# Designs tried in a protein design run: peptides against a protein of PDB entry 7RZF. Part 24

Target 1, 358 residues: chain A of PDB entry 7RZF
Amino acid sequence: PFQEEHLKQLYKIVPIKDIRNLYVTFPIPDLQKYYKSNPGHYLGHLIGHEGPGSLLSELKSKGWVNTLVGGQKEGARGFMFFIINVDLTEEGLLHVEDIILHMFQYIQKLRAEGPQEWVFQECKDLNAVAFRFKDKERPRGYTSKIAGILHYYPLEEVLTAEYLLEEFRPDLIEMVLDKLRPENVRVAIVSKSFEGKTDRTEEWYGTQYKQEAIPDEVIKKWQNADLNGKFKLPTKNEFIPTNFEILPLEKEATPYPALIKDTAMSKLWFKQDDKFFLPKACLNFEFFSPFAYVDPLHCNMAYLYLELLKDSLNEYAYAAELAGLSYDLQNTIYGMYLSVKGYNDKQPILLKKIIEKM
Target 2, 358 residues: chain A of PDB entry 7RZF as posed
Amino acid sequence: PFQEEHLKQLYKIVPIKDIRNLYVTFPIPDLQKYYKSNPGHYLGHLIGHEGPGSLLSELKSKGWVNTLVGGQKEGARGFMFFIINVDLTEEGLLHVEDIILHMFQYIQKLRAEGPQEWVFQELKDLNAVAFRFKDKERPRGYTSKIAGILHYYPLEEVLTAEYLLEEFRPDLIEMVLDKLRPENVRVAIVSKSFEGKTDRTEEWYGTQYKQEAIPDEVIKKWQNADLNGKFKLPTKNEFIPTNFEILPLEKEATPYPALIKDTAMSKLWFKQDDKFFLPKANLNFEFFSPFAYVDPLHSNMAYLYLELLKDSLNEYAYAAELAGLSYDLQNTIYGMYLSVKGYNDKQPILLKKIIEKM

## One batch from the design tools (peptide; made by RFdiffusion4, then SolubleMPNN)

Design b1_p9_6_s3 (from b1_p9_6, 6 letters changed)
Fold by OpenDDE base, seed 5:
Structure b1_p9_6_s3 (fold): chain B 358 residues (1-358), chain A 9 residues (1-9)
Amino acid sequence: as target 1 above (358 residues)
Amino acid sequence: MKVSFKYTP
């Protein structure tokens, strides 16, 4: 485990590639034995959430961060790390202290709200869906993976251990949250802007870096992180499928899409799945407008409309994606194309939301 | 409006 001298450290690292990244790392206990509750996954789900009121949403709104990943990472045997990683903008590179303050404000929000069983249940359901409908992997890779994880899980559970949650353990969630404190932090900033400003070289890769102690005043600012009223827990994910029934194949099922509705305003083609037998569907909509491509102005207006529509749908996009739903919106020379894909159970909900924003 | 139900797995 890291000793106290290894905590509250800032690393300024020069990358080979032109990238700007911030890594906020916390040493945590080994959580492997708690795979049935997976408290690190619970926290990673919330900290890494991309919906309204999330850490990422706030940091993006400030123009400081593009992407955020939160979660546990394996260390050596007997310890792990919890890492929050963000892709920094040029402006964000100037606001690293403030970004980390916002991280601690969000963590403080999680402490204030306490462990939520409904969030655990959503994680459980999502993982169960992912397990049940897991795609076929290449046998060689899969076998090698399974052989590796046999060192960590009982033989009977080796296939399920990475997916199936069984136990809500608020005590373990709180235990991990208690490790996510400023006094336990290691910060790494990766940027070419540190070129020529480093004093150390890493032995294995020759990476240039500078190590500095984080000032006590900065640590204290992070320790005094208040509740930021912009941070909220996610809403319940309405897109999580609950019905996985496969409808019987129709007796007259055609191998090709059949025209099932023909009107002056719409044509509907349908093909039942006769091959995969998954509780999924693909809905494709082609909207025709005589104005879509009449002139450069109309073309640009149609483009701008779709960009605005996509932006307005961002609040649902992440929750839908987590639940195995996706949508795609494209301009065409004839108008607009919409695709909705994934588990068929909640597709009507997503489609309704898209239409309401249109 | 063309509604194409394409079942793609």
Scores: peptide ipSAE 0.000, ipTM 0.459, DockQ to the pose 0.030
Fold by OpenDDE base, seed 2:
Formats: sequence, C-alpha cells, structure tokens
Structure b1_p9_6_s3 (fold): chain B 358 residues (1-358), chain A 9 residues (1-9)
Amino acid sequence: as target 1 above (358 residues)
Amino acid sequence: MKVSFKYTP
C-alpha cells in the first residue's frame, strides 16, 4: 500500500499520443470480498453519471472536460484504487485544480445525501439485465476470463459474482467515501505540453514525467470543498426494463415485414422476431416532409432542427443507454428518420419523450 | 460512463 509519502503527489506525464487526461486516484481497501454489495460500483455509477446535475455535466458546461469515468480499479494484492478519469480540453488543462475541486464538491454532495438504496437497486437491476441477456463471447476468451476470476470468487458464484448484487451496504459506501479525501489523493496529468519540462523517465516504457508534491494550500482548498448547488443526485432511471415477456410467435408470422396499417398519413410494417426470441425491438420511423429538401435553406433548416432536437434529448440519452435503449435521428432527402432500439418494455417511454421534444 | 476498470490483462 502507498505510504503517506506517496500521497498528495502530482505527476505530469508526457504521452506518445496527443491526449489530455487527468487521473485522480485514491488508494482504497480491497473491496473484492464485498462483491455482493460492490460499494465501488455504486460510487462509480454516481461519480461517473452523465445526466443533469452530474459532475460531468458541470465540467462540460465550463468547457473543461469532454468525458468522465469513475470507478474502482484493481491494485496489487490487498488494496485497490478508486479513480476519476477525465478527458481534458485545452482549457481544462489550465483548470485542473478547479476540476479537482469540483470532484470533491460532488463527493461532498454524496456524503451529505448519504447512501441511497434506490440507487443501489437500479445498479442491481441494470446488472441483472446485463447478466440475463449477456451476449455469447468467444469461447477461448471467455474460458480464460473465467479461469482468472476463479481466484476471486467461489466456484458456485463465478458466473454471477461480477454482475449480481445482493446486499445494500451503506456502511461500506460510507467507508469508501471516507477514503476519497484530498489527503489521500494522487493526481496524474497527461499532456504533450509537459514535453521538455520533465525530470524523470519511467523505467519500463520510457515515459517522461515530473513528480511534484501538491501544495498544502491546494490540499486545504480541496478539503474545504463546499456543497455546490449545481450538483444533484440523478433522477430515477425510468428506462430500466422490468418486463421481459417474450410473446409467442404468431401463427401467421411472415419471414418479412407485413403491412399491418395503411392510411393516407401512415403505413406500418411489422415483423415478429422468429430468430432471437429476445425482449427487444427495433422501431424505425420515416417522416416525410415536402419541405425537407426543397431548397438549400430548407435543407439547412432541417439539419439545424435535427441537431437541436438531438441536443434537447441529451438529458435522456445517458439514462436510456444505461438501460439498454438507444435512438438515432437522421436527416433524409424526404424528411427525417428515427430509430429506437433495445428492450421493448420501456421503448414507448423513450419514444414519447422524443416525440414531445419534436 | 461507468467504466469499471476491469483490468482485462
């Protein structure tokens, strides 16, 4: 485990690729024995959330960060790390201290709200869905993976242990949150802007870096992180499927889409799944407008409309994606194309939201 | 994105 001398350190790293990344790392206890509650997964879900009031949403609004990932990472035997990783903009590279302040403000929000059983339940449900409908993997890779995880899990649970949550453990969530403190932080900034400004070389890969102690004043600033009113817990994910019923194949099921509705304003084709027997559907809509491509102005207006529509739907996109739903919107020469895919149970909810924004 | 850093070796 890292000693005190290894904490509160800043690493400036020169990458080979032109990338800008920030890694904020916290040493945490080994959570492997707590796989049934997986408190690191709970925290990673919230810290890595992309919805309104999330850490990422705020950092994006400032133009500092493009993407954010939060979660536990395996360390050596007997310890782990919790890592918050962000892709930095050029501007974000200048505001690393403030980005980390916002991370601690969000963590402080999580402490103030306390562990939420409903959030755990959503994680449990999402993981259960992911397990139940897991795609077939290549046998060689799958076998090697299973052989590896047999070192960590009982034989009886080896298939389920990485997915199925069983126990809500608020005490363990709080324990991990207590480790996410400025005094325990290790910061790495990855940027080509540090080229020629480094004094060390990593032995194995030849990576150039500089190590510096984080100033006590900066640590204190992060320790005094207040509650930022912009940070909120996510709303309940309404897209999580609960019904997985597979309807029996209709006697008159055709191998091709059948026209089931024909009106002056709409045609509807339907094909039942006769191959996969999954509780999933693909809804495809083509909207026709005589104005969509009549001239360059209308074409550009139709494009702009669709971009604005996509932007307005971003609030739902992440929650839908987590729940195994996706949508796609495209301009056509005739108008607009909409596709909604995934678990059929909550597709009507997503579709309704899309149509309400249109 | 919730990346559980599953270090796949």
Scores: peptide ipSAE 0.020, ipTM 0.538, DockQ to the pose 0.206
Fold by OpenDDE base, seed 4:
Structure b1_p9_6_s3 (fold): chain B 358 residues (1-358), chain A 9 residues (1-9)
Amino acid sequence: as target 1 above (358 residues)
Amino acid sequence: MKVSFKYTP
């Protein structure tokens, strides 16, 4: 386990590739035995959330961060890490201290709100869906994976243990949150901008790096992280499917889409799934406009419209994706194309939101 | 996103 001397350290690392990453790492207890509650998953879900009021949303709005990942990582036996990793912009590289401050502000928000059972329930439901409708894996890879995870889980639970949450443990969530403090932080910044500014070489890969103690004033600044009013817990994910009923195959099911509606303004083709028997659908809409491609101006306006529409839908995209829904919007020479895919139960909700933004 | 940190060095 890391001793106190290994905490509050900053590593400046020179990558081989032109990448800019920030890793904010917290040593945490081994949570493996708590897989049924998985408090690290709960925190990773919230810290790594991409919706309005999320950490990523704020950092992205400032132009400092492109992507964010939060979660637990296995360490050696008897300890783990909680890591927040962000892809830094060039500007973000100059604001690492402020980025980390925002991380601690978000963590402070999580402390202030306390553990939320509804968030756990959403995680539980999402994981249950993922388990229930897990795609077939290649047998060789699957067996090897299962053999590996048998070291961590009972035989009876080995198939479910990575997915199924059973117990809401607010105490464990709080315990992990208590480890996510500035006094327990290890920071790594990965950037080519540190080339020629390092004094150490990693033994195994020859990675050049510099290690520095984080100044006490910076630690104190992070310790005094206030509640940032921009941070909010996510709203309930309305896209989580709850109905998984598979309708029986129609007797007259055709191998091809059948025209089921033909009007002056719309044609509708339908094909029932006769292969996979999943509670999923693919809705495809082609919108025709004689103006969409009439001239370069209209073409560009149609393009701009879709880009703006996509941007306006970003608030739903993440929640939909988590719930196994996706959408796609494309310009066509005839107008625009919309696709909505995934679990059929909540597709109407997503579709409605898309149409309301159009 | 819950990405399993594959530390691709």
Scores: peptide ipSAE 0.022, ipTM 0.552, DockQ to the pose 0.203; fails the geometry check
Fold by OpenDDE base, seed 3:
Structure b1_p9_6_s3 (fold): chain B 358 residues (1-358), chain A 9 residues (1-9)
Amino acid sequence: as target 1 above (358 residues)
Amino acid sequence: MKVSFKYTP
C-alpha cells in the first residue's frame, strides 16, 4: 500500500510513443468483497460518462482532452486504485492543473448529489443485458479467465460476479468517493515534452521520469474545488432495452430479404433472423435525392449536412452505445445511408431522434 | 467506456 509519502506526487514520464496522457490515481480499499454492489463501477460510470454535463464533455469543450476513462483498477492484495485517465491535447498538456481541478469539481458534484439508486439500477440493467447476451468467447481465453477469477468469487457465482449487480450500497459509494480527494492523489503525466527534463530511470523498462511533490498550494486549490454549474448528472438512459421477446420464425421466412412494401416513394425489405435468435435488429435506410451528387456544391452541402447531423446526434450516441445501440450515417452518390443497429426494443426511440434532427 | 483493466501481473 502507498504510504503518505507516496501521495501527492507528480510523475513526469517520457513515453517511447508520441502520446500525451494524464493519469490521476487514488488508492482505495479492496472492493473485491463488494462485487455485488460494485461501488467503483458506479463511480466509474459517472466519472467516465460522456453525455451532456459530464466531465469529459466539459474538458472536451475546452479543447484539453480527447478521451476519458474512469474506474477501479486492481492493485495487489488488499488494495485497489481508482484511476481517471485522459488523453491530452497539446493545449491540455498546458492545463493539467485545471483539468484535475475539473475532476475534483465533478467529484464534488457527485458528493453534493449523493448516491442515486436509479443510476445503480441502470448499471444493473446494462450489466444484466451484457451478461445475458454475451458473445461467445474463445474457449481457451475464457477458461483461463474463469480459472483466474475463481480465486475471487464463489464457484456458484464465478460466471455472474463480474456482471450481475444485486445490492445498492450508497454507504460504499460514499466510502469510495471519500477516497477521491487531493490528499490521496497520485498524478502521472506522460509526454515527450519531458525528454531531457527527467532525473530518474525506471529499472525494468528504462523509462525516463521525474518525480516531484505536488505543491501544497495546488493541493489546496483542488481541495477547495467548488461546484461547477456545468456539471450535471446524466439523464436517464432511455435506450436501455427492457423487452427481449424474440418473435417466432415465420413459416414463410425467406433466407434472403423479401420485399414487403413497394410504393412510389419507398421500398421495404425484410429478413427475419433465422440464425442468431437475438432480440436485435439492423435497420438500414437509403435515402435517394437527385440533388445529392448533381454537382460539387451539392455534394459538399450533403457532406456538410451529415457532419452537422452527426454532431447534433452526439448527445445520444454515448447513451445509445451503452445500451447496445448504434447508428451510422454516410453520404452516398445517391443521397444518404442511415443504419441503426442493436437491441430492437429501443431502436424506434433512437430512430425517431435521428429523424427529428434531420 | 468502462475499460475493466485486466492487469495481468
Scores: peptide ipSAE 0.020, ipTM 0.523, DockQ to the pose 0.165

Design b1_p9_6_s4 (from b1_p9_6, 6 letters changed)
Fold by OpenDDE base, seed 2:
Structure b1_p9_6_s4 (fold): chain B 358 residues (1-358), chain A 9 residues (1-9)
Amino acid sequence: as target 1 above (358 residues)
Amino acid sequence: MLVNFKYTP
């Protein structure tokens, strides 16, 4: 475990690749024994959320970050880490202290709201779906993985332990959240801008770095993080599938798409799945407009329209993705193409939202 | 995004 001297440290690291990353790391207790409640997963889900009112949404709005991930990492025996990692913009590299302040403001929001059972339930449901419909892995990799995790889980639970949540433990969520404090932080900034400004070399990879203590004034600033009114808990994910019924194959099912509707304004082709037997569907729509490609102006307007439409749908994209739904929008020479894929249960909801924004 | 940082040895 890190001693006090290892906390409140800043590492400036020179990468080989031209990347700008920030790692905000917190030592936490070993949570392995709490796998049935997985409080680190709960916190990672919220801190790593990408919807409106999320940490990422606010930091993106400032132009400081491109992506954000949050979650637990295994350490050595007896301790773990919670890590918030962001991809920094050039501007974000200049605002690292403020980015971390926003992280602590979001963490403070989580403290103020307290543990939410509905959020745990969503995590449980998402993980249950992921387990139930998990793709086949390569046997060699899978067996090696299972052999490794047998050290951590009972034999009877080894297949389910990484997925199936069983217990809502608000006490453990609060316990982990209490470790996410400025006095318990380790910061690493990765940027080529530190080239020639380092004084140490890492022994194993030869990585150049500088280690500095974070000033007490900066720690105090983060400790006094207020509630930022821009931060909100996510809304309930309406895209989480609940119906997994597989309809029986129709007697007249064709091996190819059949024309089931033919009108002056629409043609509909349908093919039932006869191979995979999954509660999934692919909806593909081609929209035709004589104006889409009539001249360069209309072509550019059609392009701009789809870019704006995609931007307007970003609020749903993350929630849909978490629930195993995806969409795609493309310009065609005839108009536009829309695809909606994933679990069939909530596809109509996503489709409706897309059409309402069109 | 939620990421469980698994140590790949």
Scores: peptide ipSAE 0.057, ipTM 0.734, DockQ to the pose 0.192
Fold by OpenDDE base, seed 1:
Structure b1_p9_6_s4 (fold): chain B 358 residues (1-358), chain A 9 residues (1-9)
Amino acid sequence: as target 1 above (358 residues)
Amino acid sequence: MLVNFKYTP
């Protein structure tokens, strides 16, 4: 475990690649024994959320951050880390203190709301789906992975332990959340802008860095993080599949798409899956418009329309992705192309939302 | 996004 002298430290690191990253790291207890409740997964799901009212949404709105990830990392034996990592914009590099303040405001929001059983249930359901429909891995790699994790899990559970949540443990969520405090923080900023401003070199890789104590005033500022009214818990994910029924193959099923509807305004082709037998579908729509590519102006207007449409759908994109749904919108020389893919159960919900925004 | 950071040695 890090001693007090290792906490409240700022590292300025010079990368080889042109990258701008912020790592906010908290020492946490070893959570491995709590794999059935996985409190670190719960917190990572919320802190790493990308929907409305999320930490990322606010930081993006300010132009400071492009991407955000949150979660647990294994450390030495008996020790773990919780890490919040963001990809910084050039402007965000100037506002690192404020970015971290917003992180603590979001964490304070999580404390104020307390552990939510419905959020745990969504994590459980998502992980169960991921386990059930997991792709086949290469046997050699899979065997080596399983052999490694046998040190941590009972033989009977080794295949499921990384996926199946069994116990809602609000006490453990609160315990981990109590470690996510300014007094326990380690901050690393990675940027080429620190070139020539470092005083240390890492022994193994020659990485140039500077280590500084975070000023007590800054720590106090983060400790006094208030509730920011912009932060909200996510809404329930409506895209999580619950029906996994696979319809029987029709006796007259052809290896090619059949034309099942032909009208003046639409043609519909259908092919039943005869190969994968998954509760998944691919919906593809081609829209034809004589105006889509008539001249450069119309072409650009059609492009802008799709960009605006995609932007208007961002609120659903993350939740759909988590649930194994995706959509794609493209301009064509004849009009537009829409694709919706993934678990078939909730595809109609996503499709409806897309069409309502069109 | 939620990421379980794998230990990169």
Scores: peptide ipSAE 0.062, ipTM 0.744, DockQ to the pose 0.214
Fold by OpenDDE base, seed 4:
Parts: sequence; C-alpha cells; structure tokens
Structure b1_p9_6_s4 (fold): chain B 358 residues (1-358), chain A 9 residues (1-9)
Amino acid sequence: as target 1 above (358 residues)
Amino acid sequence: MLVNFKYTP
C-alpha cells in the first residue's frame, strides 16, 4: 500500500505520442470481495457519466476536456485504485488544478446526495442485460479468461460474477467515496509540454517524468471544494430494456426484406431476424428531399442541419449507448439517413426523441 | 464512461 509519502504527488510525464492526459488516482481498499455490490462500479458509473450535469459535461463546456473515464483498477494484492482519467485539451492542460477542483466538487455532490438505490438498480439492470445477451467469444480466449477469473470468484459464480450485481451496499459506496479525497490523491499529467522539464527516467520503458509534491495550498483548495450547482445526478435511463420477448418467426418469413407498405410518401421494408434471435432491431430510415443536394448551398445546409441535430441529441446518446442503443445520422445525395440499432424495446423512445429534435 | 481499467500490459 502507498504510504502517506506517496500521496499528494504530482507526476509530469512525457509521452511518446502527442497526447494530453490527466490521471487522478486514489488508493482504495481491495474491493474484490465486494463484487456482488461493486461500489467502485457505482461510483465509476456516476463519475464517468456523460449526461447533463455530469462532470464531463461541465469540463467539456469549459473546453478543458474531450473525454472522461472513471472506475476502479486492480492494484497489487490487497489494494486497488480508483482513477479518473481525462483527455485534456491544450487549454485544459493549463487548468489542471481547476479540473481537479471540479472533480472534487462532483465527488462532494455525490456525498451530499448519498448513495442512490435507483442508480444501483440501473447498473444492475444494465449488467444483467449485458450478461444475458453477451456475444459469443472465441472459445480459446473465453476459456483463458474464465481460468483467470477463477482466482477471484467461486466456480459456481465465475460466469456471472463480472456482471451480476446482487447487493445494494450504501456503506461500501460511502467507504470508497471517503477515499476519494485530496489528501489521498495521486495526479499524473501526460503531455509533451514537459519535454526537457523532467528529472527522472522510468526504469522499464525509459519514460521521462518529474515528481513533485502537490502544494498544501492546492490540497486545501480541493478540500474546500464547494457544491457546484451545475453538477446533478443523472436522470433515470429511459432506454434500459425491460422487455426481451422474441416474437416467433413468421411462416412466410423471406430471406430478404419484404415490402409491407407502399404509399406515395413512404415505403416500408421488413425483415424478421431468422439468424440471431435477439431482442434487437435495426431501424433504417431514408428521407428523401429534392432540395438536399440541388446545389452546394443546400448541400451545406443539409450538412449543418445534421451536425446541429447530432449535437442536440448528445444528451440522449450516452444514455442510449449504455442501454445498448445506437443511432446514426448521415447526409445522402437524396436527403438524410437515420439508423437506430440495438434492443428493440426502447427504440421507439429513442426514435421519438430524434424526431422531436428534427 | 465507466471503465474498468484493466492493466494493459
């Protein structure tokens, strides 16, 4: 385990690639035994959330961060890490202290709200769906994976342990959240901007870095992180499928899409799945407009329209993706193309949201 | 995004 001397440290690391990353790492207890409640997953879900009022949304709105990931990482035996990792913009590289302040403000929001059973339930449901409809893996890789995880889980649970949440443990969530404090932080900044400013070389890969203590004033600033009113818990994910009924194959099912509706304004083709038998659908819409590609101006307007539409749909995209739904919007020479894919149960909801934004 | 940081070797 890291001693106190290893905490409150800043590492400035020179990458080989032109990347800008911030890693905010917290030593946490070994949570492996708590896999049925997985408090690190709960916190990673919230901290890593991308919806309105999320940490990412705020940091992105400031132009400091492109992407954010949060979650637990296995350490050596007897300890783990919780990591918040962000892809930094050039501007974000100048605002690392403020980015981390926002992280602690979000963490403080989580403390203020307390553990939410409904959030746990969503995680449980999402993981159950992921387990139930898991794609077939290559047998060799799968066997090797299972053999590896047998070190961590009982044989009877080895297939389910990575997926199935069983116990809401607010106490464990609070315990982990209590470790996410400035006094327990390790910060790594990865940027080429540190080239020639390092004094150490990593032994294994020759990575150049500098280690510095984080100033006590900065630690205190983070300790005094207030509630930022921009941070909110996510709303309930309306896209989580609950109906997994597979309709029986129609007797007249064709190997190709059949034209089931033909009108002056619309044609509809339908093909039932006869291969996968999953509660999934692919909805494809082609919209025709004689104006979409008539001239360069209209073409550009159609392009801008879709870009704006995509931007307006970003609020739903993440929640849909978590729920195993995706959409695609493309310009065509004839107009626009919309695709909605994934679990069929909540596709109408996503489709409605898309249409309402059009 | 939630990521379980697997040790990429």
Scores: peptide ipSAE 0.058, ipTM 0.739, DockQ to the pose 0.225
Fold by OpenDDE base, seed 5:
Structure b1_p9_6_s4 (fold): chain B 358 residues (1-358), chain A 9 residues (1-9)
Amino acid sequence: as target 1 above (358 residues)
Amino acid sequence: MLVNFKYTP
């Protein structure tokens, strides 16, 4: 277990690559026995969320962070870590204290809202979908993984333990959330800007670093993190599929796309899946405009339009991705291409949102 | 993004 001397520490690390990363790490109890409720997954889902009102959305709006990852990490037997990792901008490297303050403000928001059963249910549903429609893995890798997991889970549950949530445990969520405090923090900043400013070398890789105690005044500032009104819990994920019905093959099903609609303004081709039998579809739309590529100005305007459209859809992109939906927008010499892929059940919802932003 | 850092041995 980390002793008090290992807490409230700042590590300044010199990377080999030109990267800027911040790791905020909290020692937590071993949660392995609670795999049926997985409170660390619940917290990682919220802290790592990328939708409106998320930690990442706010830090991106400040220009400080590019990406954010949150979740539990296994330690040695008897302890784990909860880690928040961000990719820092050059500006973000100057605002590390404020970034961490925002992390604690978001954590404080989670405390104020308390554990939400609907969020747990979404995690359960997402994991159940991921389990049910899991892709085939290479047998060697899969067998080795399962052999390792057998040390931790009952034989009957070894295939399901990593996916199937069974129990909503608000008490365990609160227990983990109570460990996510400034007094329990370890901070690592990775940047080339620390070159020539380090006094230690790591034994295994020769990584240069400096260790410093975080000042008590900074810890106190983080302890007094207020509720930031910009932080909100995510909305319910409307893209989570609930219907997995596979329609029977039509008797006249063609091995190639058939033209099923032909009008002056549109043609529609359809091919039923005859190979995979998954509750998934691929919708492809080609839009034609005589103006798309008429001159350099129109070409650049069409490009800018799609970039703005993509930006306007970012609020839905993450929720759709979590639910196994994706979209793609591309400029073509004839106009625009749109693709919507994934589980067919909620594709109309995503398509409608795209069209409403166009 | 949610990442479950699994200890790959």
Scores: peptide ipSAE 0.055, ipTM 0.736, DockQ to the pose 0.185

